# Peptides against a protein of PDB entry 4XPM: the designs that were tried, part 11

Target 1, 160 residues: chain A of PDB entry 4XPM
Amino acid sequence: VMLHSKNVKGFLENTLKPYDLHSVDFKTSSLQSSMIITATNGGILSYATSNNDVPKNSINEINSVNNLKMMSLLIKDKWSEDENDTEEQHSNSCYPVEIDSFKTKIYTYEMEDLHTCVAQIPNSDLLLLFIAEGSFPYGLLVIKIERAMRELTDLFGYKL
Target 2, 67 residues: chain B of PDB entry 4XPM
Amino acid sequence: DIKGTIAFDTHGNVIESTGVGSQRIEDIGDLSKVTLDAEGFAQVQGDSLLVHLYKRNDITLAVYTSA

## One batch from the design tools (peptide; aimed at target 1 D20, target 2 V63)

Design b1_p11_6_s3 (made by RFdiffusion4, then SolubleMPNN; from b1_p11_6 with S1E)
Fold by OpenDDE base, seed 4:
Structure b1_p11_6_s3 (fold): chain B 160 residues (1-160), chain C 67 residues (1-67), chain A 11 residues (1-11)
Amino acid sequence: as target 1 above (160 residues)
Amino acid sequence: as target 2 above (67 residues)
Amino acid sequence: ELDLPTPEEAL
């Protein structure tokens, strides 16, 4: 299967959906944003946002995009620092996971009043990034991003 | 903040786990014995974590938090 | 295979 730009965008849009535990009476809010960014520079390759009420080509849209750019860069920097810090890799904010024998780590970060989590797509130069409201439990964010990443096997090993 | 989660069924089988929950699967034995309220909720103090329990339709979700 | 947009294309 080939992942085209439109397919990636559609994938990210789908990840915005709330985490719904059907077996228990618990449902999260939608993600604010979902992004694929570069691990090298934090550049946004693709993104989706739940806020569709912003007029296109407006100054508010530009500001919103700029905010995403800023957040992506900040999170990339934090991720890079943690990847080079043994203690941070063993903290409770780091979740080692294995997908089809590929190892990666999920990190959770508090960004102001937002809950974020980020993970390197295995063996790639790409990061998957979720941004949610503070009401979204970190534990469920971790589950969500892990399961989402399992659907991105075509991006495993992707190098810029 | 949440440090991890465990979801398990009435047989104690792990459905999913994350974070510290993945290293505390043995807690299921004790958590399964906790008396839940009428809404299927409970809170249990652990060693250094507070466990929030949610149960409905025979599935229990345990959320580990610092407070 | 994959065809990801460049940052310029995505934003």
Scores: peptide ipSAE 0.064, ipTM 0.640, DockQ to the pose 0.016
OpenDDE base, seeds 1, 2, 3, 5: peptide ipSAE 0.058, 0.058, 0.059, 0.041; ipTM 0.645, 0.663, 0.737, 0.656

Design b1_p11_6_s4 (made by RFdiffusion4, then SolubleMPNN)
Fold by OpenDDE base, seed 3:
Structure b1_p11_6_s4 (fold): chain B 160 residues (1-160), chain C 67 residues (1-67), chain A 11 residues (1-11)
Amino acid sequence: as target 1 above (160 residues)
Amino acid sequence: as target 2 above (67 residues)
Amino acid sequence: SLDLPTPEEAL
């Protein structure tokens, strides 16, 4: 199946939805941002944000995009370091997972007052990155990103 | 800041756990005895964390946060 | 098959 740019954008927009535990009165906030970035350079290939109130082509929009670019680069760097560090891979911030016999790792990183979660799309040069408010539990972010990756099988093994 | 969660049923069985909650399953025994308000909510101060309890449809969610 | 924008296009 061919995954077009528009479909990827739509997918990421859907990931912004809150985690809703229907059995109790608990629901998270929406994700602040969701991105697919390159594992090599941290470049953004696609992204979605929950804050769409910024006028298009405004200075504020440019600044927000630049902020995402900065965060993606920083997280890519941290991820790259951790992937080459046995100790970090055994920390409580690293979650090894297996999806359809493909192995990957989910990492959680605190970025100032934000909670972030990143995972390499199995056997690919791509990372899926979620950015949420501090009120979003890390454990729920991990569950959310794992479930999201299960819907990205078309990207498994993709090399740049 | 939320540190973890535990969801459990009326029998005390874990249905889901995240974060520090995954390491505190033994708390269910005490949490299940907490008196909830009319809306099914309560807060309990632990040793180091504040626990927020939410119960609906006989399922309880415990959210662990910093005090 | 993957059809993604370039980083420049995505930004």
Scores: peptide ipSAE 0.024, ipTM 0.598, DockQ to the pose 0.016
OpenDDE base, seeds 1, 2, 4, 5: peptide ipSAE 0.023, 0.023, 0.023, 0.023; ipTM 0.610, 0.603, 0.608, 0.594

Design b1_p11_7 (made by RFdiffusion4)
Pose (drawn by RFdiffusion4):
Structure b1_p11_7 (pose): chain A 143 residues (1-50, 63-86, 92-160), chain B 67 residues (1-67), chain P 11 residues (1-11)
Amino acid sequence: VMLHSKNVKGFLENTLKPYDLHSVDFKTSSLQSSMIITATNGGILSYATSNSVNNLKMMSLLIKDKWSEDENDTNSCYPVEIDSFKTKIYTYEMEDLHTCVAQIPNSDLLLLFIAEGSFPYGLLVIKIERAMRELTDLFGYKL
Amino acid sequence: as target 2 above (67 residues)
Amino acid sequence: DLDLPTIEEAL
């Protein structure tokens, strides 16, 4: 099994969109970036930006390790269930940036959202949890 | 009139904020400790501003008005 | 969209 590079890229581009509420006068900026990376090496499989390529590689590996350390050390952590599949969503403050990371269930891949410091964490968590519901094709993807 | 809002989750993280809500994010620590009535409502205040609380689906809404 | 509590509900 392999990834359909163009469609995953298009998916990540779609995850970039901001929230724009009218019930209250509230709107976020779009995500700074959205990436799928390996849980193993932190290598980037696909990404979308709304800063630079060099900067994403560094952040990705860093969050991979932070996630790896938290995932087995016996911040916020949100246990989630999707169609009886379990994963966890972590938030990490990356300098002035807000990030959410979660392992795609039973996969060797992580989904990573990078937003500005003004993007509320609770909202970033909801965005990534719903986005993961669209990634059933990637559940169980093994390297 | 509504002077502001804050919505926050069970971890106390913010989902959204407007008005004086964005200036009072620190209120969440106290607000999250408020025990709501049987229907999910409460009213509390730190100062001249009245905070109306309603919680459903693990999301608390606080709206700020005058007393 | 988001299923958040409303001001009308709160009031």

Design b1_p11_7_s1 (made by RFdiffusion4, then SolubleMPNN; from b1_p11_7 with I7V)
Fold by OpenDDE base, seed 4:
Structure b1_p11_7_s1 (fold): chain B 160 residues (1-160), chain C 67 residues (1-67), chain A 11 residues (1-11)
Amino acid sequence: as target 1 above (160 residues)
Amino acid sequence: as target 2 above (67 residues)
Amino acid sequence: DLDLPTVEEAL
């Protein structure tokens, strides 16, 4: 299995779309960012952002990318700590899930004014990371990332 | 427009709360008794807010809106 | 080679 940038990038871009609850009159905002990062050191393998109104190769774009790098590293560190903490794994911010007999955990983290959600792709060295505005309910973020991860079976067991 | 949220488990324990939801934790008792449709959804008119309910697995999310 | 589905299909 090989990660193809175009395929992964397109997938992540689609995850940015609002979560529309068709059974109720409710729709979230778009995700701010969606990323696949390494579980080992938080390196970004692929990413998508909603605000694309930034000139290419501009200082603002560089700052945006640098911000994502910082966010990914910080979240990876928190995730790593929690994975080594039995108490944190039993907190209300940790959601154990099973996909096709593969087990993983979804974590929610408050990052300043943002709501974030991260999960290890089952048996892999990869993390899927969503970053949203504070108006995006954590419960819906958890559902969104779980459903998205179900479509990444080709990445299950992926090792760097 | 979202005014607040409450997420709770099957035991009524708060998973998260935001906005007006943080001030309405006592609503969990009544919300947990609401009959949901086949998709796990319901809408309940409160005192001044509309509550959107969604349950998936063991998690129930209540979203308070001004509708 | 990855052939990922759309999120609309997943959600």
Scores: peptide ipSAE 0.046, ipTM 0.788, DockQ to the pose 0.043
OpenDDE base, seeds 1, 2, 3, 5: peptide ipSAE 0.042, 0.022, 0.021, 0.041; ipTM 0.785, 0.656, 0.764, 0.780

Design b1_p11_7_s2 (made by RFdiffusion4, then SolubleMPNN; from b1_p11_7 with D1G I7V)
Fold by OpenDDE base, seed 1:
Structure b1_p11_7_s2 (fold): chain B 160 residues (1-160), chain C 67 residues (1-67), chain A 11 residues (1-11)
Amino acid sequence: as target 1 above (160 residues)
Amino acid sequence: as target 2 above (67 residues)
Amino acid sequence: GLDLPTVEEAL
């Protein structure tokens, strides 16, 4: 299975869309960012961001990308620590899930005022990472990332 | 008649909140302990509001009403 | 009776 950059980025862009719960008159904001990163080094393989108002090739764009790199590395580090900590895997910040008989874990992390959620794509060297505003409920963020991972079956078992 | 809502998961984390529910997230601790009937329903009096609890598929919805 | 939303309807 080959990773095609355009297809992956397009998928991530679609994950940015907010949830709109009409029955209870609730709508989330768009995700700030959606990324696929390496579990080994926290390197970004693909990303999407809702902030498209930054001019391309500007210093602001570079800073934005650098910020994403920093966040991805920090989250990867925290994820790695938690994967080696049995207690953390039993906390309310960890959601064991099973997708098509493949097991993985979803972790939620507070990053300053942002709500983040990360999960290893089953049996892969890849992590899916969502970054949202603090107004995005963690429980809904978890549901969102689980549903998103179900659409990434082609990446299951992907090794670098 | 609905004053607000809170939906939360089995971890007690919020899925959504509206109205007065957005200001009563701390209620989740108590609401999660309420015994539900066979249909996953309960009603609990909370101060001036009545809370209607519905649980389906491991998600609990609390609906706050005046009566 | 009250017409209350359900979890399934809300999500």
Scores: peptide ipSAE 0.072, ipTM 0.748, DockQ to the pose 0.170
OpenDDE base, seeds 2, 3, 4, 5: peptide ipSAE 0.029, 0.071, 0.065, 0.059; ipTM 0.775, 0.768, 0.766, 0.750

Design b1_p11_8 (made by RFdiffusion4)
Pose (drawn by RFdiffusion4):
Parts: sequence; structure tokens; C-alpha cells
Structure b1_p11_8 (pose): chain A 143 residues (1-50, 63-86, 92-160), chain B 67 residues (1-67), chain P 11 residues (1-11)
Amino acid sequence: VMLHSKNVKGFLENTLKPYDLHSVDFKTSSLQSSMIITATNGGILSYATSNSVNNLKMMSLLIKDKWSEDENDTNSCYPVEIDSFKTKIYTYEMEDLHTCVAQIPNSDLLLLFIAEGSFPYGLLVIKIERAMRELTDLFGYKL
Amino acid sequence: as target 2 above (67 residues)
Amino acid sequence: FFDDVFNELES
């Protein structure tokens, strides 16, 4: 099994869109970046930006390790269930940036959102949880 | 009139804020400790501003008005 | 008002 590079890229581009509410006068900026990376090496499989390529590689590996350390050390952590599949959503403050990361269930892949510091964490968590619901094709993807 | 709003989740993280809500994010620590009535409502205040609370689906809404 | 905010957040 392999990734359909163009469609995953398109998916990540779609996850970039900002929230724009009218019930209250509230709107976010779009995500700074959205990435799928390996849980193993932190290598980037696909990404989308709304800052530079060099900067994404560094952040990705860093969040991979932070996630790896938290995932087995016996911040916010949100246990989630999707169609009886379990994963966890972590938030990490990366300098002035807000990030969410979660392992795609039973997969060797992580989904990573990078947003500005003005993007509320609780909203970033909801965005990544719903986005993971669209990634059933990637559940169980093994390297 | 509504002076502001804050919506926050069970971890106390913000989902959205407007008006004086964005200036009073620190209120969440107290607000999240408020025990709501049987229907999910409460009213509390730190100062001249009245905070109306309603919680459903693990999301608390706080709206700020005058007392 | 609360229902409107919740409905938009849940959509």
C-alpha cells in the first residue's frame, strides 16, 4: 500500500481553512501548516502551507520526539475515539506557535497542525479531531 | 447588551473569545470551577460584568453583560 | 443566543 501523494496533499490543503463564525464576531487566521509525518523518524510525507520548507522539517522532528516522549512516559492530552479506533491529540507550544499532533489510528503516521499563537487550542483540537475522521483510508498504514 | 463571550472546553482551553472575553481569558480557571444547575446554567461575576454560563456537550459558553 | 453559538460550533 502507498499514499496517493496528490490527494493527501489536497487533503492537507483543505485542513488549512480558517474558522469564520457569524453567531459571534469571531474568525481565526488559517493554519500556518498541516503535515502528515512518520511516527518513526519524524520524516515528512506530505504538507500544506497557507513558514518555509526548512522550518517545517525542524518543527516536525521536534514534535515527533515530544509526542514520542509523552506517548510512553508512564500541556493537554485528549483521548479520542473514531469508529472504535483510539488515538490521542496532544497540544504543544512551539515558541509563539500553537500546535496539535495526533497519531493516525493504528498507523505509523502523525497528523500535525501548526497555527499562530492567536489560534485557540480548544478550537485547534476540534479541527484536528474532525480532520482525522476523514483519514480512515490511512488507519493502520504501516511503514 | 453583550459585552463579550468566551467558549472553552473541559481542559479549560479556549475555543473562541470576543469582546471583553478576549481580555479576560484568565477568568476560565474560576469559571470552569463553577457548578452548574440541573439544566447547565449559572451566573457569576468578578466585577461590574455579569457572566452567564451554559454548558452542553463538554463546551462551556460564557457571555459577559452588565449586572 | 447560546443555541446559535452551539449550533455553529457543532457544524

Design b1_p11_8_s1 (made by RFdiffusion4, then SolubleMPNN; from b1_p11_8, 5 letters changed)
Fold by OpenDDE base, seed 2:
Structure b1_p11_8_s1 (fold): chain B 160 residues (1-160), chain C 67 residues (1-67), chain A 11 residues (1-11)
Amino acid sequence: as target 1 above (160 residues)
Amino acid sequence: as target 2 above (67 residues)
Amino acid sequence: LFDEIFAELEA
């Protein structure tokens, strides 16, 4: 199935859902944001946010979008630096993973009080980015983004 | 009677925590060093709580009980 | 319980 813009948006919206365990009394908050951005410039190609209570075209909405753009750029820059830093790739903030014989890395970054993780979609110019509250455990965030990445096979190898 | 749980990955990052486990995240450092048996299981006595450890693949689960 | 939790985490 080919991923269209609407499909990607819907996919990202689905990733916002909280993780709710039924075996134990554990439930996370929803992700604050989920985005696909370019690895080159950090441009947002698609995004979803759990804070959709803001009126459309309001100043608050514009500010929130601008904030996402800023975070995207910052995370892209950090990711780019880490991709050129062997030590960072061997830190506890880097998770090498393999999906369907494609290798990629998941990085976790603390952004102020937010927990974020980013991963290059295998062999592509795209990054998948999750932004969560500080209460969202990094270990679970990594699991979440890895599993989400497995659903984006249509974007594997995507070049700008 | 389970008092809490902690699940963590090979990087020592929390996956989930409940009950007393949420207040004992610092235990991960020591728990990660525990030698598990062939079944991936171990028990560690700590204070008044007994910790039941189980590892499967890259996930370690600690269950805290009173005894 | 262990199996149940792991099954849920691995799902």
Scores: peptide ipSAE 0.641, ipTM 0.949, DockQ to the pose 0.869
OpenDDE base, seeds 1, 3, 4, 5: peptide ipSAE 0.641, 0.640, 0.638, 0.637; ipTM 0.949, 0.948, 0.949, 0.949

Design b1_p11_8_s2 (made by RFdiffusion4, then SolubleMPNN; from b1_p11_8, 4 letters changed)
Fold by OpenDDE base, seed 4:
Structure b1_p11_8_s2 (fold): chain B 160 residues (1-160), chain C 67 residues (1-67), chain A 11 residues (1-11)
Amino acid sequence: as target 1 above (160 residues)
Amino acid sequence: as target 2 above (67 residues)
Amino acid sequence: FFDEIFAEIES
């Protein structure tokens, strides 16, 4: 099944849902944002945000989108640096993972008071990026993004 | 009775925390060093609480109880 | 109990 653009948007929207454990009394907040960006320039190809209170085409929306663009660019830059740094790849902020025989890395980055997580979609020019509140634990964020990437096999190997 | 829980990964990052566990995140450093048995279990006495440890697939779960 | 928690985390 081919993953079309609107399917990607819906997928990202679904990732925003909070993580709710029933075996213990634990529930997270929703993700603030979920994005697929280019690894080359940090350009946003698709995104979803939990902030649905901002009217479309408003000044507030423009500012919000611009902020998202800035964050994506900054995270892409940090990711690029780490991908070229052996030491950073062995830090506690880097999780090497393998999905369907494809290897990739998950990075956690603190952006001001936000917790972020980014990973290259295997063998592609694309990055999956989660942005959450500071209360969202990094360990769970890593698990969440790994599980999400397993659903994006249609994008594996995608080149710009 | 369970007083709280902490789950953490091999990097020491929290996966989840509840109850007294949420107030004992600093315990991860010591708990990560505990030697588990062949089944991935261990028990550690800490303060007035007993910590029950179990590890599976790079996830360590700590359950705090009074005894 | 442990199994249940692990199952939820991995789900």
Scores: peptide ipSAE 0.716, ipTM 0.950, DockQ to the pose 0.851
OpenDDE base, seeds 1, 2, 3, 5: peptide ipSAE 0.714, 0.716, 0.715, 0.716; ipTM 0.950, 0.950, 0.950, 0.950

Design b1_p11_8_s3 (made by RFdiffusion4, then SolubleMPNN; from b1_p11_8, 3 letters changed)
Fold by OpenDDE base, seed 5:
Structure b1_p11_8_s3 (fold): chain B 160 residues (1-160), chain C 67 residues (1-67), chain A 11 residues (1-11)
Amino acid sequence: as target 1 above (160 residues)
Amino acid sequence: as target 2 above (67 residues)
Amino acid sequence: FFDEVFSEIES
């Protein structure tokens, strides 16, 4: 089954759901945002946000979208810099991972009071980006994005 | 009785925390240096609590108990 | 207990 725009949107919506552990009394908040962006320009191809209470076409919605665009661009730029920096790739903020024999990296970035993580979809021109509240642990955020990326095999190798 | 938990990865980043563990995130630095046995287990006394450590697949779980 | 926690994290 190939992922289409509608399918990707739905997938991203599902990633917003909180992480709820039943073995221990631990439950996270929902992700604030989940996005697929271009690695080249930081353009948002698809996104989902947990703030669905904002009226459509309102000023607040516009501001929210603009904020996402800004964060997307900033994170893409930081990611690009780190991909060309051996020292940054060996920091605690970089997680080398392998999915189905494809190598990629997960980076964690603190954006003001938010916790974010980004990863290049293997061999593609696309990045998967999660934005969460500061209370969302980075270790779990990394696990979450890795698991999510494993479900995006249709996008592996996607070139713009 | 379990008083709390902390799970963390090889980078020292928190995966989850509950109970008293949520207030002892700074323990990760010391706990990450503890030598585990062949089964991946260890016990460390800290303050008035006993910490039970278990590591599996690059995840370390610390369970805090009163004894 | 440990196995259960690890399993949930990995799920």
Scores: peptide ipSAE 0.761, ipTM 0.952, DockQ to the pose 0.841
OpenDDE base, seeds 1, 2, 3, 4: peptide ipSAE 0.760, 0.761, 0.761, 0.761; ipTM 0.952, 0.952, 0.952, 0.952; seed 4 fails the geometry check

Design b1_p11_8_s4 (made by RFdiffusion4, then SolubleMPNN; from b1_p11_8, 4 letters changed)
Fold by OpenDDE base, seed 3:
Structure b1_p11_8_s4 (fold): chain B 160 residues (1-160), chain C 67 residues (1-67), chain A 11 residues (1-11)
Amino acid sequence: as target 1 above (160 residues)
Amino acid sequence: as target 2 above (67 residues)
Amino acid sequence: LFDKIFEELES
């Protein structure tokens, strides 16, 4: 199986879907954004965002994309700092995980009123990043991104 | 009758909450300290509500019912 | 109910 650009985009779009628990009355909002970025510069390789009423090629769309670029860079910087901080790696905002014998960490970050989580795709120069509303529980966000990474084995070990 | 639920992870972060559970997120601190039996189950009396706790695979579920 | 909830959370 080869992971192409269209497949990655579609994958990220699928992660936007809300979590709906049927056994009890619980349903989240959709993720605002889902991104694959470089761990080196925070550059966006692929992204998906919840659809809104913003027309394409409008000033508002450009501002939205620029905002994603800014958030990507900021989160990348925070992630880089935490990767070099033992205390942060032992905080409640850091989840060490193992996927198919590959070790990685999931970090949760509050960005203004948004809830975000980021994780390095195992042994790669890439980060997976979820951005959600503040009402989206962090515990569920972590579960969501972990399960998503398990579907990105084609990107394991990817180097720029 | 179930009045609400809270599910949380080993870090104390919420996974889901419903009903009265959504208004009692602060209970996670105390609930995380409760000793469960061999089946991963416990009951805790809290004010006018009874909390049924069950832990499985690093997820703790609290179900609130009338006492 | 416990089993149903956990099944959904683990799925």
Scores: peptide ipSAE 0.623, ipTM 0.948, DockQ to the pose 0.851
OpenDDE base, seeds 1, 2, 4, 5: peptide ipSAE 0.619, 0.621, 0.622, 0.613; ipTM 0.948, 0.948, 0.948, 0.947

## One batch from the design tools (peptide; aimed at target 1 V24, target 2 Q43 I59 L61)

Design b1_p12_1 (made by RFdiffusion4)
Pose (drawn by RFdiffusion4):
Structure b1_p12_1 (pose): chain A 143 residues (1-50, 63-86, 92-160), chain B 67 residues (1-67), chain P 12 residues (1-12)
Amino acid sequence: VMLHSKNVKGFLENTLKPYDLHSVDFKTSSLQSSMIITATNGGILSYATSNSVNNLKMMSLLIKDKWSEDENDTNSCYPVEIDSFKTKIYTYEMEDLHTCVAQIPNSDLLLLFIAEGSFPYGLLVIKIERAMRELTDLFGYKL
Amino acid sequence: as target 2 above (67 residues)
Amino acid sequence: SIKDYLKNFPLP
């Protein structure tokens, strides 16, 4: 099994969109970036930006390790269930940036959102949880 | 009139904020400790501003008005 | 009115 590079890229581009509420006068900026990376090496499989390529590689590996350390050390952590599949959503403050990361269930891949410091964490967590619900094709993807 | 709002989750993380809500994010620590009535309502205040609380689906809404 | 506002307020 392999990834359909163009469609995953398109998916990540779609996850970039900001929230724009009218019930209250509230709007976020769009995500700074959205990436799928390996849980193993932190290597980037696909990404979308709304800051540079060099900067994404560094942050990706960093969050991979931070996630790896938290995932087996016996911040916020949100246990989630999707169609009886379990994963966890972590938030990490990356300098002035807000990030969310979660393992795509039973996969060797992580989904990573990078947003500005003004993007509320609780909202970033909801965005990534719902986005993961669209990634059933990637559940169990093994390297 | 409504002076501001804050919505936050069970971890106390913010989902959204407007008005004085964005200036009073620190209120969440106290607000999250408020025990709501049987229907999910409460009213509390730190100062001249009245905070109306309603919680459902693990999301608390706080709206700020005058008392 | 505030209570009706909060009950009808959309959640993400």

Design b1_p12_1_s1 (made by RFdiffusion4, then SolubleMPNN; from b1_p12_1 with D4E Y5F F9Y)
Fold by OpenDDE base, seed 5:
Order: C-alpha cells, then sequence, then structure tokens
Structure b1_p12_1_s1 (fold): chain B 160 residues (1-160), chain C 67 residues (1-67), chain A 12 residues (1-12)
C-alpha cells in the first residue's frame, strides 16, 4: 500500500466543506481541520485547515500548526487509552462501525470549545481526525467521518 | 405549522436541527425514551408544542408543531 | 400529512 500525500491532501481539503441540506434551513460551518495522523505517535501525515486568512510563514500560522500538533497528540493519547479500556469503548462517545467487513471505532472528544472525532482507518496504523467548531453537531460529525473513511479504502491495512 | 426539527442518533447526539428545535436540544433525553409504534412514529405533548417523532435506521427525527 | 413530512424530511 502506498500513501500518496498529494491525493490525501486533496481528499482532506474536500472534507472541510460544510454540510448543507439546501432544502431546509440547516447548514454547518466548515471543519476547522481534517487530518491523518499516526496511531503510534500522533504524528501528522497530512492535514487541511479551513482558515485562509493567515499569511504563510507568519507567526500566526506557526502557532496554528503547533496547535494542530498539540491537539493531534492529545487526541491520539486519549484514543490509545480508550482502545485499552473496555469501559470507555462502551461509553456514549464510542461508535463501533463496520466498513466492508472491517471493524473500527469512532470516538468523539470535546477539546476545549471544539468538537472532534477520531477513528482508526481499518486495520491500519493511521487515524482520521476531524476538528470542528462547537456548533457542529456530534452526530453529524460521526456520520461525516464514517463516510469519509469509506472513501479511504486504499489506506485500509496501511502499516508504518 | 412546523416550528422546528431535531434529528438525533441512538447515542443521543444531534445530527441536525432547525427552528425551535435548535433551542430544544435538551429534549433529546426524554424523546429518546418514547416508545414508537410499529411504523416508527409517536407523538408527545411538550410544554407548548406538539412533538412528532419518526425513527428510521437509527435516526430519530422530531418535528415541533403548534398543534 | 405530518407523517409524509417526517418520512420525506432530508437526512444525511
Amino acid sequence: as target 1 above (160 residues)
Amino acid sequence: as target 2 above (67 residues)
Amino acid sequence: SIKEFLKNYPLP
């Protein structure tokens, strides 16, 4: 299995798009960020962010990237703990799912005022991570990440 | 007359909401306990609004009306 | 009807 950074980056960019029903008065904000990180160390392999107002190479951009690194590590650590905790796996924050006969789990985590969800790409050393504003409903976030994973079959079984 | 809606999953998490439903997320706790009929429907009288429930494929939709 | 509205309401 080959991980193509350019293709993954574009995919993650697309996941940022807001949900809009068009026919009803409901529309979300864009995701704040979308990432693929390692399950082992929480290292970011690819990411996309929605804010285009930060100048490149600015201090604000650096701080933003550092914040993503921090969040990814924290979420990875929490995920790792939960994967080794039967009680947490049965909590309301855990969604067991099956994609093409592959089992995985989606976890929702509150990170300060942000809504996040993370899931191991089936049988891989990779995690898919969505970070959204607090106004983004968790139930929709879970559906979104599940559907996104269904489009990442090329990464199923990916090992570092 | 529809005043709002809430859709939520089996974990009680919101999927989407409109109108007054967006301000009544706390109702999910009680709504999730309502027994639905064989077709997945129910009605619950709220404080001032009538709530129409429909569940299909693990998603529950609540519609708030004035009557 | 309200039932038809419920059944046809757009959901993800």
Scores: peptide ipSAE 0.673, ipTM 0.947, DockQ to the pose 0.727
OpenDDE base, seeds 1, 2, 3, 4: peptide ipSAE 0.666, 0.672, 0.668, 0.669; ipTM 0.947, 0.947, 0.947, 0.947; seed 1 fails the geometry check

Design b1_p12_1_s2 (made by RFdiffusion4, then SolubleMPNN; from b1_p12_1, 5 letters changed)
Fold by OpenDDE base, seed 5:
Structure b1_p12_1_s2 (fold): chain B 160 residues (1-160), chain C 67 residues (1-67), chain A 12 residues (1-12)
Amino acid sequence: as target 1 above (160 residues)
Amino acid sequence: as target 2 above (67 residues)
Amino acid sequence: SIREFLRNYPLP
């Protein structure tokens, strides 16, 4: 089943949900943003944000979208650099993972006061990007994005 | 008796924390170096708290107790 | 016991 734009948007919206352990006193905030971007140019193909109270076509919406575009480009550039850097790939901010025999890497990046993680959808020209508050633990963020990636098998091997 | 917990991965990054564990993230560096027994357990006396360690599936759990 | 607590602690 092919993932259509609306389906992808809905998927990203669902990834925003916080992690909540009912049996223990631990709960995260919602993700600030979740995006699928191009690995080539950092262009946003789809995105979801927790702050949906901004009026459509308002100046604030434009600013928020522009901010996402900026972050996407910066993270894509950093990701591209790290993919060509052996030392960075062996740092604590890089998680090699395997999903259904497909290999990829999850990178964690601090952007200002935000915690982010990004991963190439296996064999594709696409990146999945999560942006969270600084209180969101990196280890959990990595687990979250890995599990999300497992639900995007239709995009494995996708080329622009 | 339990004062808090920390769970961390093999990269030393926090997965979750509760209680005093949320204020003891800096302990991960030392805790990650502790040798666990054959069943994946260890105990470390630190400051006024006793730390109980357990590792499974590449996740280490630290539980802080007063004794 | 503490060991039982550790084994049964909910983790992702």
Scores: peptide ipSAE 0.700, ipTM 0.949, DockQ to the pose 0.857
OpenDDE base, seeds 1, 2, 3, 4: peptide ipSAE 0.699, 0.701, 0.700, 0.697; ipTM 0.949, 0.949, 0.949, 0.949; seed 2 fails the geometry check

